# Peptides against a protein of PDB entry 6B9H: the designs that were tried, part 18

Target 1, 151 residues: chain A of PDB entry 6B9H
Amino acid sequence: AELCESLLTWIQTFNVDAPCQTVEDLTNGVVMAQVLQKIDPAYFDENWLNRIKTEVGDNWRLKISNLKKILKGILDYNHEILGQQINDFTLPDVNLIGEHSDAAELGRMLQLILGCAVNCEQKQEYIQAIMMMEESVQHVVMTAIQELMSK

## One batch from the design tools (peptide; made by RFdiffusion4, then SolubleMPNN)

Design b1_p11_5_s1 (from b1_p11_5, 4 letters changed)
Fold by OpenDDE base, seed 3:
Structure b1_p11_5_s1 (fold): chain B 151 residues (1-151), chain A 11 residues (1-11)
Amino acid sequence: as target 1 above (151 residues)
Amino acid sequence: SVKEFFQKLLE
């Protein structure tokens, strides 16, 4: 999916410790959790990050468990820190991500993380970084942000 | 344009 591939490229700019080269690399949630910690380390602190299981392998049950925690963290962050409400009916299906590596749903998950980045304390820096990416990626990111803004 | 969008977002 175009959204997933573009946002994967964006995620790679964070240079996290976990492998983040493929869609499959993102399905266990570890990369996402590390990215969120970089976005706001005061909220997504070490204690929060330690709740995300590492070394889950191909265990889709553990992947889904991690993804549920991450999604909850994103929703709570939006409500408590960013002052935004997200429509529950438009949320990504973490079951499809964990069990089937669904790229479309993964893209929607990464879109929520994008929302955190462009609204966080360092939003100016993240927006400027996006402006230096390939135009094709910028276009996808723009559309993704517009969808978030319309909610 | 994409450029104009992000510039506006920075404001």
Scores: peptide ipSAE 0.696, ipTM 0.955, DockQ to the pose 0.985
Fold by OpenDDE base, seed 2:
Structure b1_p11_5_s1 (fold): chain B 151 residues (1-151), chain A 11 residues (1-11)
Amino acid sequence: as target 1 above (151 residues)
Amino acid sequence: SVKEFFQKLLE
């Protein structure tokens, strides 16, 4: 999916420790958790990160478990820190991500993380970084942000 | 435009 591929490119700019080259690399949630920690290390602290299992392999049940924790973290962050309501009807299906590596649903998850980045304390830095990306990626990111703002 | 959009976000 176009959204997923563009946001994967965006995620790669965070230079996290976990492999993040493919859609499959993101399905266990480890990259996403590490990205969230970079976005707000005070909220997504080491204790939070330690709840995400790193040695998941191909176990889709463990992937889903991680993804559920991450999604909850994102939602809680939006409510508690950003004061932003996210429409539950547009939430990603983490089961499809974990079990089937569904790129469309993964794109939705990454979109939520994008929402965190462009609304967090360091939003200026992240927005400026996006402005340095390839124009085609910027366009997709813009659309994704606009969609979030309309929720 | 994309540029204008992100510029406005920075404001």
Scores: peptide ipSAE 0.697, ipTM 0.956, DockQ to the pose 0.974
Fold by OpenDDE base, seed 5:
Structure b1_p11_5_s1 (fold): chain B 151 residues (1-151), chain A 11 residues (1-11)
Amino acid sequence: as target 1 above (151 residues)
Amino acid sequence: SVKEFFQKLLE
């Protein structure tokens, strides 16, 4: 999916420790958790990160467990820190991500992380970094942000 | 435009 591929490129700019070259690399949630820690290390602290299992392999049940924790963290962060309302009817299906590597649902998960980045304390720096990316990627990111803002 | 959108977002 175009959304997933563009946001994968964006995720790669964080230069996290976990492998993040393919859609499959993101399905265990480890990259996403490390990105969230970079966005707000005071909220997504080491204690939070340690709840995410790192040696998951191809175990889709463990992937889903990680993804559920990450989604909850994002929703709690939006409520407690950002003061944002998220439409629950458009939440990503983490079961499809973990079991089938569904790119469309993964794209929606990454879109929520994008929402955290462009609303966090360092939002100006993240927006400026996006402005340095390829124009085609910027366009997809713009559309994704617009969709979040219209909810 | 894309540029105008992100400029506005920075305001």
Scores: peptide ipSAE 0.697, ipTM 0.955, DockQ to the pose 0.914
Fold by OpenDDE base, seed 1:
Structure b1_p11_5_s1 (fold): chain B 151 residues (1-151), chain A 11 residues (1-11)
Amino acid sequence: as target 1 above (151 residues)
Amino acid sequence: SVKEFFQKLLE
């Protein structure tokens, strides 16, 4: 999916420790958790990150477990810190991500993380970084942000 | 435009 591929490119700019080259690399949630910690390390602190299991392999049940924790963290962050500045009603199906590597649903998950980045305390730095990306990626990111803010 | 969108978002 176009959304997933563009946001994967965006996720790669964070240079996290976990492999993040493919859609499959993101399905265990480890990359996403590390990205969230970079976005707001005071909220997504080490204790939070340690609840995300590493070395999941191909175990889709463990993937889903991680993804559920991450989604909950995003929703709680939106409620407690961002003041409902992003849409929390159009949620990704983490079961499809974990079990089938569904790119469309993964894109929706990454879109929520994008919402965190463009509304966090360091939002200006993340927005400026996006403005340096390829125009085609910027366009998809723009559309994704508009969708989050309008619904 | 995309540029105008992000510039406005920075305001």
Scores: peptide ipSAE 0.696, ipTM 0.955, DockQ to the pose 0.953

Design b1_p11_5_s2 (from b1_p11_5, 6 letters changed)
Fold by OpenDDE base, seed 1:
Structure b1_p11_5_s2 (fold): chain B 151 residues (1-151), chain A 11 residues (1-11)
Amino acid sequence: as target 1 above (151 residues)
Amino acid sequence: SVKDFFQQLLQ
């Protein structure tokens, strides 16, 4: 999916420790968790990150477990810190991500993380970084942000 | 435009 591919490119700019070259690399949630920690390390602290299993392999049940924790973290962050600035009515299906590597649903998850970045304390820095990306990626990111904030 | 969007978002 176009959304997933563009946001994968965006995720790669964080240079996290976990491998993040492919859609499959993101399905266990480890990259996402590390990205969230970079976005707000005070909220997504080491104790939070340590709840995410890093040795998952191909176990889709463990992937889903991680993804559920991450999604909950995002939603809690939106409520507690961002003041409901992100639409949480259309949620990604983490079962499809974990079990089937569904790119469309993964895109939805990454979109929520994008929402965290462009609304966090360091939002200006993340927005400026996005403005330095390829024009085609910027366009997809723009559309994704508009969707999050419109309804 | 995309540029205008992000400039507005920075405000």
Scores: peptide ipSAE 0.694, ipTM 0.955, DockQ to the pose 0.955
Fold by OpenDDE base, seed 5:
Structure b1_p11_5_s2 (fold): chain B 151 residues (1-151), chain A 11 residues (1-11)
Amino acid sequence: as target 1 above (151 residues)
Amino acid sequence: SVKDFFQQLLQ
């Protein structure tokens, strides 16, 4: 999926410790959790990160468990810190991500993380970093942000 | 344009 591939490229700019080269690398949620900690380490602190299991292998049940925690963290962050309303009817299906590596649903999860980045305390720095990416990636990111703002 | 969008977003 175009959205997932573009946002994967964006996620790679965070230079997290976990492998993040493929869609499959993101399905266990570890990369996403580390990215969220970089976005707001006061909210997504070490205690929060320690609730995410790091050695899940191909266990799709453990992947889904991690993804559910991450999605809840994103939703809570939007309500408690960002004051943003998210349409629950457009939320990603974490079961499809964990069990089937569904790229479209993963793209929607990464889109929510993008929403956190462009609304957080350091939003200016993240927006400026996006402006340095390839033009084609910037276009997809722009569309993704516009969709979030229209909700 | 894409550039205009992000510049406006920075305001």
Scores: peptide ipSAE 0.693, ipTM 0.955, DockQ to the pose 0.917
Fold by OpenDDE base, seed 3:
Structure b1_p11_5_s2 (fold): chain B 151 residues (1-151), chain A 11 residues (1-11)
Amino acid sequence: as target 1 above (151 residues)
Amino acid sequence: SVKDFFQQLLQ
């Protein structure tokens, strides 16, 4: 999916320790958790990150478990820190991500992380970084942010 | 435009 591929490119700019070259690399949630820690290390601290299981391999049950924790973290962060509510009916299906590597649902998950970045304490820096990316990626990111702001 | 969007978002 276009959304997933563009946001994968965006995620790669964080230079996290976990491999993040393919859609499948993101399905275990480890990259996403490390990105969230970079966005706000005070909230997504080491104790939070340690709850995300590493070395899950192809175990889709463990992937889904990680993704559920990450989604909860994102929702809590939006409510407690960013002061914004997210419509539950538009949330990504983490089961499809974990079991089937569904790119469309993964894109929606990454979209939520994008929302965290462009609203966090360092939002100015993240927005400026996005402005330095390829225009095609910027267009997809713009649309994704607009969808979030309309909620 | 995309440029205008992000410029406004920085405000």
Scores: peptide ipSAE 0.691, ipTM 0.954, DockQ to the pose 0.985
Fold by OpenDDE base, seed 4:
Structure b1_p11_5_s2 (fold): chain B 151 residues (1-151), chain A 11 residues (1-11)
Amino acid sequence: as target 1 above (151 residues)
Amino acid sequence: SVKDFFQQLLQ
């Protein structure tokens, strides 16, 4: 999926510790959790990050468990910190991500993280970083932001 | 343009 691939490229700019080269690398949620911690380490602190299981392997149940925690964290962050409501009908299906590495649903999850980045305290830095990416990626990111803000 | 969008977003 175009959304997933573009946002994967964006995620890679965070240079997190966990492997983040493929869609599969993101399905256990560890990369996403580390990215969120970079976005707002005061909110997504070590206590929050420690709730994410790192030794997941191919256990799709553990993946889904992590992804549910991450999704909840994102939603709570939007409501508590960013003052933004996100409609549930447009939320990613974390079961499909965990069980099937569904790129479309993963794209939706990364889109939510994008929303956090472009609305957080350091949003200017993240927006400026996006503006340094390839034009095609910027276009996908723009569309993703527009869609997210319309929810 | 895309750049215009992000410039506006920065404001």
Scores: peptide ipSAE 0.694, ipTM 0.955, DockQ to the pose 0.948

Design b1_p11_5_s3 (from b1_p11_5, 6 letters changed)
Fold by OpenDDE base, seed 5:
Structure b1_p11_5_s3 (fold): chain B 151 residues (1-151), chain A 11 residues (1-11)
Amino acid sequence: as target 1 above (151 residues)
Amino acid sequence: SVKDFFLQLLQ
């Protein structure tokens, strides 16, 4: 999916420790958790990160468990810190991500993380970084942000 | 334009 591939490119700019080259690399949630910690280390602190299992291999049940924790963290962050209302936004199906590596649903998950980045305390820096990416990627990111703002 | 969108977002 175009959204997933563009946001994968965006995720790679965070330069996290976990491998993040393919869609499959993101399905265990470890990269996403490390990205969220970079976005707001006070909220997504080490105690929070330690709840995410890092050695899950191909165990889709463990992947889904991680993804559920991450999605909950994102939703709680939006309500408690960002003051955002995303009740009407289509949430990703983490079961499809964990069990089937569904790129469309993964794109929706990454879109929520994008929402955190462009609304967090360091939002100016993240927006400026996006402006340095390839124009084709910027266009997809713009559309993704617009969709978030319309909800 | 894409550039204008992000410039406005920075305001």
Scores: peptide ipSAE 0.695, ipTM 0.954, DockQ to the pose 0.983
Fold by OpenDDE base, seed 3:
Structure b1_p11_5_s3 (fold): chain B 151 residues (1-151), chain A 11 residues (1-11)
Amino acid sequence: as target 1 above (151 residues)
Amino acid sequence: SVKDFFLQLLQ
């Protein structure tokens, strides 16, 4: 999906330790967890990150377990820190991500992470970084942000 | 435009 591919490109700018070259690389949640820690290391601290299993392989059950924890973390962060500045009424289906590598649902998960970045303490730095990306990617990101902040 | 959107978001 266009959303997933654009946000994958965005995720790659974080230069996390975990492999993040393909959609499948993101399905275990490890990259997403490491990105969230970079966004707000005080909230997504080492104790939080250590709850995410790193050696998952192709085990879709473990993927789903990680993704559920990450989604909960995002929603809690949105409520407790961001003051619910993003729309969380349409949640990604983590079962489809973990079991089928569903790009559309993965895109929606990455969209929530985007919401964290553009509303966090360092939101202006992340926005400026987005402005340096390819214009086609910026357009997709713009639409994604508009959806998050419309409600 | 996309540029205007992000400039507005930086306000």
Scores: peptide ipSAE 0.693, ipTM 0.954, DockQ to the pose 0.956
Fold by OpenDDE base, seed 4:
Structure b1_p11_5_s3 (fold): chain B 151 residues (1-151), chain A 11 residues (1-11)
Amino acid sequence: as target 1 above (151 residues)
Amino acid sequence: SVKDFFLQLLQ
């Protein structure tokens, strides 16, 4: 999926500790959690990050558990810090991500993280970083942001 | 343009 592929490229710019080269690498939520911590370490602090299990392997149930926690964290962050409301009908299906590595749904999860980045305290830096990426990626990111803001 | 979008977003 174009959205997932472009946002995977974007996620890779964070240079997190966890492997983040493939869609499968993201399905356990560890990369996403580490990215969120970089976005706002005061909110997504060590206590929050420690709730995400790192030794998941191929256990899709554990993946889903992590992803649910991450999704909740994103939604809470949007509500408590960013002052934004996200409609449930547009939320990613974390079951499909965890069980099937669904790229489309993963793209939607990464889209939510994108929303956090472009609205957080360091939003200027993240937006400027996006502007340094490939034009095709920028276009996908633009569309993704527009979709988020239209909710 | 895409650039214009992000420039506007920076405002």
Scores: peptide ipSAE 0.693, ipTM 0.954, DockQ to the pose 0.982
Fold by OpenDDE base, seed 2:
Structure b1_p11_5_s3 (fold): chain B 151 residues (1-151), chain A 11 residues (1-11)
Amino acid sequence: as target 1 above (151 residues)
Amino acid sequence: SVKDFFLQLLQ
């Protein structure tokens, strides 16, 4: 999916410790958790990160477990810190991500993380970083942000 | 435009 590929490129700019080169690399949630910690380490602190299992392998049940925790973290962050409500009917299906590596649903998860980045305390820095990316990627990111703002 | 969008978002 175009959204997933563009946001994968965006995720790679965070230089997290976990492998983040492919869609499959993101399905266990470890990269996403590490990215969220970079976005707001006071909220997504070590105690939060330690709840995400790192040695998941191909166990789709463990992937889903991680993804559920991450999704909850994102939703709680939006409510408690960012003061905005995410439409529950547009949430990603973490089961499809974990079990089937569904790129479209993964894209929607990454879109939520994008929402955290462009609304957090460091939003100016993240927006400026996006402006340094290729124009085609910027266009996809812009559309993704616009969708979030309309929710 | 994309450029204008992000510039406005920075305001």
Scores: peptide ipSAE 0.695, ipTM 0.954, DockQ to the pose 0.979

Design b1_p11_5_s4 (from b1_p11_5, 5 letters changed)
Fold by OpenDDE base, seed 4:
Structure b1_p11_5_s4 (fold): chain B 151 residues (1-151), chain A 11 residues (1-11)
Amino acid sequence: as target 1 above (151 residues)
Amino acid sequence: SVKDFFLELLK
């Protein structure tokens, strides 16, 4: 999926500790959790990060558990810190991500993280970083942001 | 343009 591929490229710019080369690498939520911590380490602190299991392997149930925690964290962050409402009908299906590595749904999860980045305290830096990416990626990111803001 | 979008977003 174009959204997932572009946002995977974007995620890779964070240079997190966890492997983040493939869609499958993201399905356990560890990369996403580490990215969120970089976005706002005061909110997504060590206590929050420690709730994400790192030794998941191929256990899709554990993946889903992590992804649910991450999704909740994103939603809570949007509500408590960013003052934004995200409608449920646009939320990713974390079951499909964890069990089937669904790229489309993963793209939607990464889109939510994108929303956090472009609205957080460091939003200027993240937006400027996006502007340095390939034009095609920027276009996808733009569309993704527009979709988020249209809710 | 895409650039214009992000420039506006920076405001």
Scores: peptide ipSAE 0.700, ipTM 0.956, DockQ to the pose 0.948
Fold by OpenDDE base, seed 5:
Structure b1_p11_5_s4 (fold): chain B 151 residues (1-151), chain A 11 residues (1-11)
Amino acid sequence: as target 1 above (151 residues)
Amino acid sequence: SVKDFFLELLK
Protein backbone atom coordinates (compact mmCIF):
# COMPACT_ATOMS: atom_id res chain seq x y z
CA ALA B 1 0.00 0.00 0.00
CA GLU B 2 1.18 3.51 -0.86
CA LEU B 3 0.43 4.86 2.61
CA CYS B 4 2.34 2.07 4.34
CA GLU B 5 5.40 2.38 2.09
CA SER B 6 5.61 6.16 2.47
CA LEU B 7 5.22 6.01 6.23
CA LEU B 8 7.77 3.19 6.41
CA THR B 9 10.21 5.61 4.75
CA TRP B 10 9.25 8.22 7.34
CA ILE B 11 9.71 5.74 10.22
CA GLN B 12 13.22 4.99 8.94
CA THR B 13 14.25 8.61 9.61
CA PHE B 14 14.02 7.93 13.35
CA ASN B 15 17.04 5.60 13.13
CA VAL B 16 15.83 3.25 15.86
CA ASP B 17 17.84 0.24 17.04
CA ALA B 18 15.42 -2.41 15.74
CA PRO B 19 15.46 -3.47 12.07
CA CYS B 20 12.99 -1.35 10.07
CA GLN B 21 13.61 -2.07 6.39
CA THR B 22 10.44 -3.98 5.47
CA VAL B 23 6.75 -4.12 6.30
CA GLU B 24 7.40 -7.43 8.04
CA ASP B 25 9.97 -5.75 10.31
CA LEU B 26 7.22 -3.53 11.72
CA THR B 27 4.65 -6.25 12.44
CA ASN B 28 6.03 -7.16 15.89
CA GLY B 29 5.59 -3.56 17.10
CA VAL B 30 9.15 -3.16 18.41
CA VAL B 31 10.10 -0.44 15.91
CA MET B 32 6.86 1.42 16.56
CA ALA B 33 7.42 1.30 20.32
CA GLN B 34 10.96 2.68 19.94
CA VAL B 35 9.66 5.47 17.67
CA LEU B 36 7.01 6.44 20.22
CA GLN B 37 9.68 6.61 22.93
CA LYS B 38 11.64 9.05 20.77
CA ILE B 39 8.50 11.15 20.21
CA ASP B 40 7.80 11.49 23.95
CA PRO B 41 10.23 9.71 26.29
CA ALA B 42 8.51 11.11 29.38
CA TYR B 43 5.25 9.37 28.50
CA PHE B 44 6.55 6.35 26.60
CA ASP B 45 9.26 5.79 29.20
CA GLU B 46 11.50 2.80 29.80
CA ASN B 47 8.90 1.14 32.01
CA TRP B 48 6.38 1.38 29.17
CA LEU B 49 8.87 0.13 26.58
CA ASN B 50 9.83 -2.85 28.77
CA ARG B 51 6.26 -4.15 28.46
CA ILE B 52 6.87 -4.78 24.74
CA LYS B 53 8.29 -8.24 24.00
CA THR B 54 11.36 -7.92 21.77
CA GLU B 55 12.08 -11.54 20.83
CA VAL B 56 8.79 -12.69 19.29
CA GLY B 57 10.08 -14.19 16.03
CA ASP B 58 7.19 -15.35 13.85
CA ASN B 59 4.78 -15.78 16.77
CA TRP B 60 1.74 -13.86 15.53
CA ARG B 61 0.03 -14.12 18.92
CA LEU B 62 2.92 -12.28 20.58
CA LYS B 63 2.94 -9.74 17.74
CA ILE B 64 -0.74 -9.01 18.29
CA SER B 65 -0.17 -8.68 22.04
CA ASN B 66 2.54 -6.07 21.42
CA LEU B 67 0.42 -4.23 18.84
CA LYS B 68 -2.54 -4.04 21.21
CA LYS B 69 -0.33 -2.45 23.88
CA ILE B 70 1.05 0.04 21.37
CA LEU B 71 -2.39 0.99 20.05
CA LYS B 72 -3.63 1.48 23.61
CA GLY B 73 -0.59 3.66 24.33
CA ILE B 74 -1.29 5.81 21.28
CA LEU B 75 -4.95 6.25 22.17
CA ASP B 76 -4.15 7.05 25.81
CA TYR B 77 -1.47 9.53 24.71
CA ASN B 78 -3.96 11.31 22.45
CA HIS B 79 -6.52 11.61 25.24
CA GLU B 80 -4.21 12.35 28.19
CA ILE B 81 -1.47 14.47 26.59
CA LEU B 82 -2.53 15.75 23.16
CA GLY B 83 -6.20 16.38 23.93
CA GLN B 84 -7.15 14.91 20.55
CA GLN B 85 -10.48 13.30 19.70
CA ILE B 86 -10.03 10.36 17.35
CA ASN B 87 -13.15 8.39 18.30
CA ASP B 88 -14.56 8.69 14.78
CA PHE B 89 -11.26 7.73 13.11
CA THR B 90 -10.95 4.26 11.60
CA LEU B 91 -8.63 2.32 13.91
CA PRO B 92 -6.22 -0.30 12.57
CA ASP B 93 -7.02 -3.99 12.91
CA VAL B 94 -3.97 -5.22 14.81
CA ASN B 95 -5.02 -8.85 14.31
CA LEU B 96 -4.59 -8.47 10.55
CA ILE B 97 -1.20 -6.80 11.07
CA GLY B 98 0.14 -9.47 13.42
CA GLU B 99 -1.22 -12.55 11.70
CA HIS B 100 -1.18 -11.52 8.03
CA SER B 101 1.22 -8.54 7.81
CA ASP B 102 -1.63 -6.52 6.28
CA ALA B 103 0.02 -3.43 4.77
CA ALA B 104 -3.16 -1.35 4.64
CA GLU B 105 -3.86 -1.84 8.35
CA LEU B 106 -0.18 -1.26 9.17
CA GLY B 107 -0.43 2.01 7.26
CA ARG B 108 -3.30 3.05 9.52
CA MET B 109 -1.20 2.23 12.58
CA LEU B 110 1.72 4.32 11.30
CA GLN B 111 -0.72 7.13 10.51
CA LEU B 112 -1.67 7.28 14.18
CA ILE B 113 2.01 7.54 15.10
CA LEU B 114 2.33 10.34 12.54
CA GLY B 115 -0.49 12.09 14.38
CA CYS B 116 1.49 11.85 17.61
CA ALA B 117 4.61 13.31 15.99
CA VAL B 118 2.90 16.33 14.39
CA ASN B 119 1.08 17.19 17.64
CA CYS B 120 3.75 16.47 20.28
CA GLU B 121 6.00 18.98 22.06
CA GLN B 122 8.61 18.63 19.29
CA LYS B 123 6.06 18.88 16.46
CA GLN B 124 7.93 21.75 14.77
CA GLU B 125 11.06 19.64 14.39
CA TYR B 126 9.15 16.64 13.03
CA ILE B 127 7.27 18.78 10.51
CA GLN B 128 10.52 20.37 9.35
CA ALA B 129 12.08 16.92 8.96
CA ILE B 130 9.13 15.80 6.80
CA MET B 131 9.68 18.84 4.58
CA MET B 132 13.18 17.50 3.79
CA MET B 133 11.87 14.17 2.44
CA GLU B 134 11.14 13.31 -1.21
CA GLU B 135 8.15 15.24 -2.58
CA SER B 136 6.23 12.07 -3.40
CA VAL B 137 6.52 10.96 0.22
CA GLN B 138 5.60 14.45 1.46
CA HIS B 139 2.43 14.32 -0.61
CA VAL B 140 1.31 11.04 0.94
CA VAL B 141 2.17 12.31 4.42
CA MET B 142 0.20 15.50 3.76
CA THR B 143 -2.86 13.50 2.74
CA ALA B 144 -2.50 11.32 5.83
CA ILE B 145 -2.36 14.36 8.12
CA GLN B 146 -5.36 15.93 6.37
CA GLU B 147 -7.34 12.77 6.97
CA LEU B 148 -6.47 12.91 10.68
CA MET B 149 -7.51 16.56 10.89
CA SER B 150 -10.87 15.88 9.23
CA LYS B 151 -11.96 13.50 11.99
CA SER A 1 0.93 23.01 -2.80
CA VAL A 2 2.59 20.47 -0.53
CA LYS A 3 5.14 23.05 0.60
CA ASP A 4 2.41 25.57 1.42
CA PHE A 5 0.56 22.96 3.46
CA PHE A 6 3.50 22.25 5.74
CA LEU A 7 4.41 25.94 6.02
CA GLU A 8 0.88 26.62 7.21
CA LEU A 9 1.09 23.69 9.62
CA LEU A 10 4.22 25.26 11.17
CA LYS A 11 2.27 28.40 12.16
Scores: peptide ipSAE 0.702, ipTM 0.956, DockQ to the pose 0.983
Fold by OpenDDE base, seed 2:
Structure b1_p11_5_s4 (fold): chain B 151 residues (1-151), chain A 11 residues (1-11)
Amino acid sequence: as target 1 above (151 residues)
Amino acid sequence: SVKDFFLELLK
């Protein structure tokens, strides 16, 4: 999916410790958790990160477990810190991500993380970083942000 | 434009 591929490129700019080269690399949630910690380390602190299992392998049940925790973290962050309401009917299906590596649903998860980045305390820095990416990627990111703002 | 969008978002 175009959204997933563009946001994967964006995720790679965070230089997290976990492998983040492919869609499959993101399905266990470890990269996403590490990215969220970079976005707001006071909220997504070590105690939060330690709840995400790192040695998941191909166990889709463990992937889903991680993804559920991450999704909850994102939603809680939006409510508690960003003062935003995310439409529950547009949430990603973490089961499809974990079990089937569904790129479209993964894209929606990454879109939520994008929402955290462009609304957090460091939003100016993240927006400026996006402006340095290729124009085609910027366009997809813009559309993704616009969708979030309309929710 | 994309550029204008992000410039506005920075305000």
Scores: peptide ipSAE 0.702, ipTM 0.956, DockQ to the pose 0.981
Fold by OpenDDE base, seed 3:
Structure b1_p11_5_s4 (fold): chain B 151 residues (1-151), chain A 11 residues (1-11)
Amino acid sequence: as target 1 above (151 residues)
Amino acid sequence: SVKDFFLELLK
């Protein structure tokens, strides 16, 4: 999906330790967890990150377990820190991500992470970084942000 | 435009 591919490109700018070259690389949640820690290391601290299993392989059950924890973390962060500045009424289906590597649902998960970045304490820096990306990616990101902030 | 959108978001 266009959303997933554009946000994958965005995720790659974080230069996390975990492999993040393909859609499948993101399905275990490890990259997403490491990105969230970079966004707000005080909230997504080492104790939080250590709850995410790193050696998952192709075990879709473990993937789903990680993704559920990450989704909960994002929603809690949105409520407790961001003051619910993003729309969380349409949640990604983590079962489809973990079991089938569903790109559309993965895109929606990455969209929530985008919401964290553009509303966090360092939102100005993340927005400026997005403005340096390819225009086609910026357009997709713009649409994604508009959806998050429309409600 | 996309540029204008992000400039507004920076405010």
Scores: peptide ipSAE 0.700, ipTM 0.956, DockQ to the pose 0.989

Design b1_p11_6_s1 (from b1_p11_6, 4 letters changed)
Fold by OpenDDE base, seed 5:
Structure b1_p11_6_s1 (fold): chain B 151 residues (1-151), chain A 11 residues (1-11)
Amino acid sequence: as target 1 above (151 residues)
Amino acid sequence: SVRDFFLSLLQ
């Protein structure tokens, strides 16, 4: 999906330790957890990160377990820190991500992380970094942010 | 424009 591919490119700018070259690389949630820690290390601290299993392999049950924890963390962060109301927003189906590597649902998960980045304490730096990306990627990111703000 | 959108987010 176009959304997933563009946001994968955006995720790669974080330069995390975990492999993040393909959609499949993101399905275990490890990259997403490391990105969230970079966004707000005080909230997504080492204790939080240690709850995410790193040696998952192809075990879709373990992938889903990680993804559920990550989604919960994102939702809690929005309510407790950002004061953002995303109750009416379509949430990603983490079962489809973990079991089938569904790119559309993964795109929705990455969109929620994008929402965290453009609303966090360092939002200015993240927005400026997005403005330096390819024009086609910027357009997709813009649309994704607009969708978040419309809810 | 895309540029104008992101500039508006910086305000």
Scores: peptide ipSAE 0.724, ipTM 0.959, DockQ to the pose 0.831
Fold by OpenDDE base, seed 4:
Structure b1_p11_6_s1 (fold): chain B 151 residues (1-151), chain A 11 residues (1-11)
Amino acid sequence: as target 1 above (151 residues)
Amino acid sequence: SVRDFFLSLLQ
């Protein structure tokens, strides 16, 4: 999916420790958790990160468990820190991500992380970094942000 | 434009 592929490219700019080259690499949530920690290490601290299991392998149940925790973290962050409400109608289906590596739903998850980045304390740095990416990626990111802003 | 959009976010 275009959204997922563009946001995967964006995620790769974070240079996290976990492998993040493919859609499959993201399905266990470890990369996403590490990205969130970079976005706001005070909120997504070590205690939070330690709740995400790293030895997941192909266990879709563990993937889903991680993804649920990450989604909850994102929603809580939006509510508690960013003062934003996320509509349930646009929430990703983490079951499809964990069990089927659904790129469309993964894109929706990454979109939520994008929302965190462009509204966090370092939002200006993240926005400026996006502005240095390929034009095609910028366009997808713009659309994704606009969708979030319309909620 | 895309650039204008992101510039607006920086305001």
Scores: peptide ipSAE 0.722, ipTM 0.959, DockQ to the pose 0.873
Fold by OpenDDE base, seed 2:
Structure b1_p11_6_s1 (fold): chain B 151 residues (1-151), chain A 11 residues (1-11)
Amino acid sequence: as target 1 above (151 residues)
Amino acid sequence: SVRDFFLSLLQ
C-alpha cells in the first residue's frame, strides 16, 4: 500500500535500533514501540517499552500481543496527553498485521503514530523533519494527516 | 501546496 510504504520511509528517519527496512520488519511492533518512545519518552518510558517482547520471530500470536499493547498505548496517549487530538474511530486490525503482514492495516497503524508525532510536544521538530523528505512522501504524509484531522 | 500545508501546521 502506498500509505504503508511512505510511512515506512518516514519511520526509517527515526533511526531506531530494531530492523526497519521492510513491512515484515514492522509487524512485530518492536520498531513502532521504539519510535513511540522517541516521540514521547516520558510517556512511553522504559517500563512501557519493556512490556513489548523483542524476540518474537515468526510467532504471529506474539506479534499480535505486542501490537495490541502498542495500539492501546497510542489510544491512551491520545486520551491522556493529546486530549483526543487524534480520533480513534477507525482502528487498524492488528490481527491482520500480525498474522498476515497486511500492509494496508499496517499503514493505518503507522498513521496513528504519525498523528502522535505531529501533535506531541515536539510536533514542530517532526513536522520540520517531514518537510525535508521527498516531495512524493510529503504528499502522502499530508494526506494521512488530513485524514486524521477529518475524523 | 504541500509546503503551505506543513507551514500551516507550524503556526
Scores: peptide ipSAE 0.724, ipTM 0.959, DockQ to the pose 0.900
Fold by OpenDDE base, seed 3:
Structure b1_p11_6_s1 (fold): chain B 151 residues (1-151), chain A 11 residues (1-11)
Amino acid sequence: as target 1 above (151 residues)
Amino acid sequence: SVRDFFLSLLQ
């Protein structure tokens, strides 16, 4: 999916410790959790990150468990810190991500993380970084942000 | 344009 591939490229700019080269690499939630910690380490602190199971392998049950925690964290962050600037009416299906590596639903999950980045305390730095990416990626990111803002 | 969009977000 175009959204997922573009946001995967964006996620790779964070240079997290976990492997993040493929769609499947993202399905266990570890990369997402590490990215969120970089976005706001005061909120997504080490205690929060330690709740995400590492070395999940192909265990889709553990993947879904991690993804549910991450989604909850994003939603809580939106309400508690961002002042509900991210619409949560259309949520990604974490079951499809964990069980089937569904790229479309994964893209929607990454879109929520994008919303965190462009609304956090360091939003200007993240927006400026996006402006340095390839034009095709920027266009997809723009559309993704517009969708979040319009809901 | 895409550039103008992101510039607007920086306002």
Scores: peptide ipSAE 0.722, ipTM 0.959, DockQ to the pose 0.931

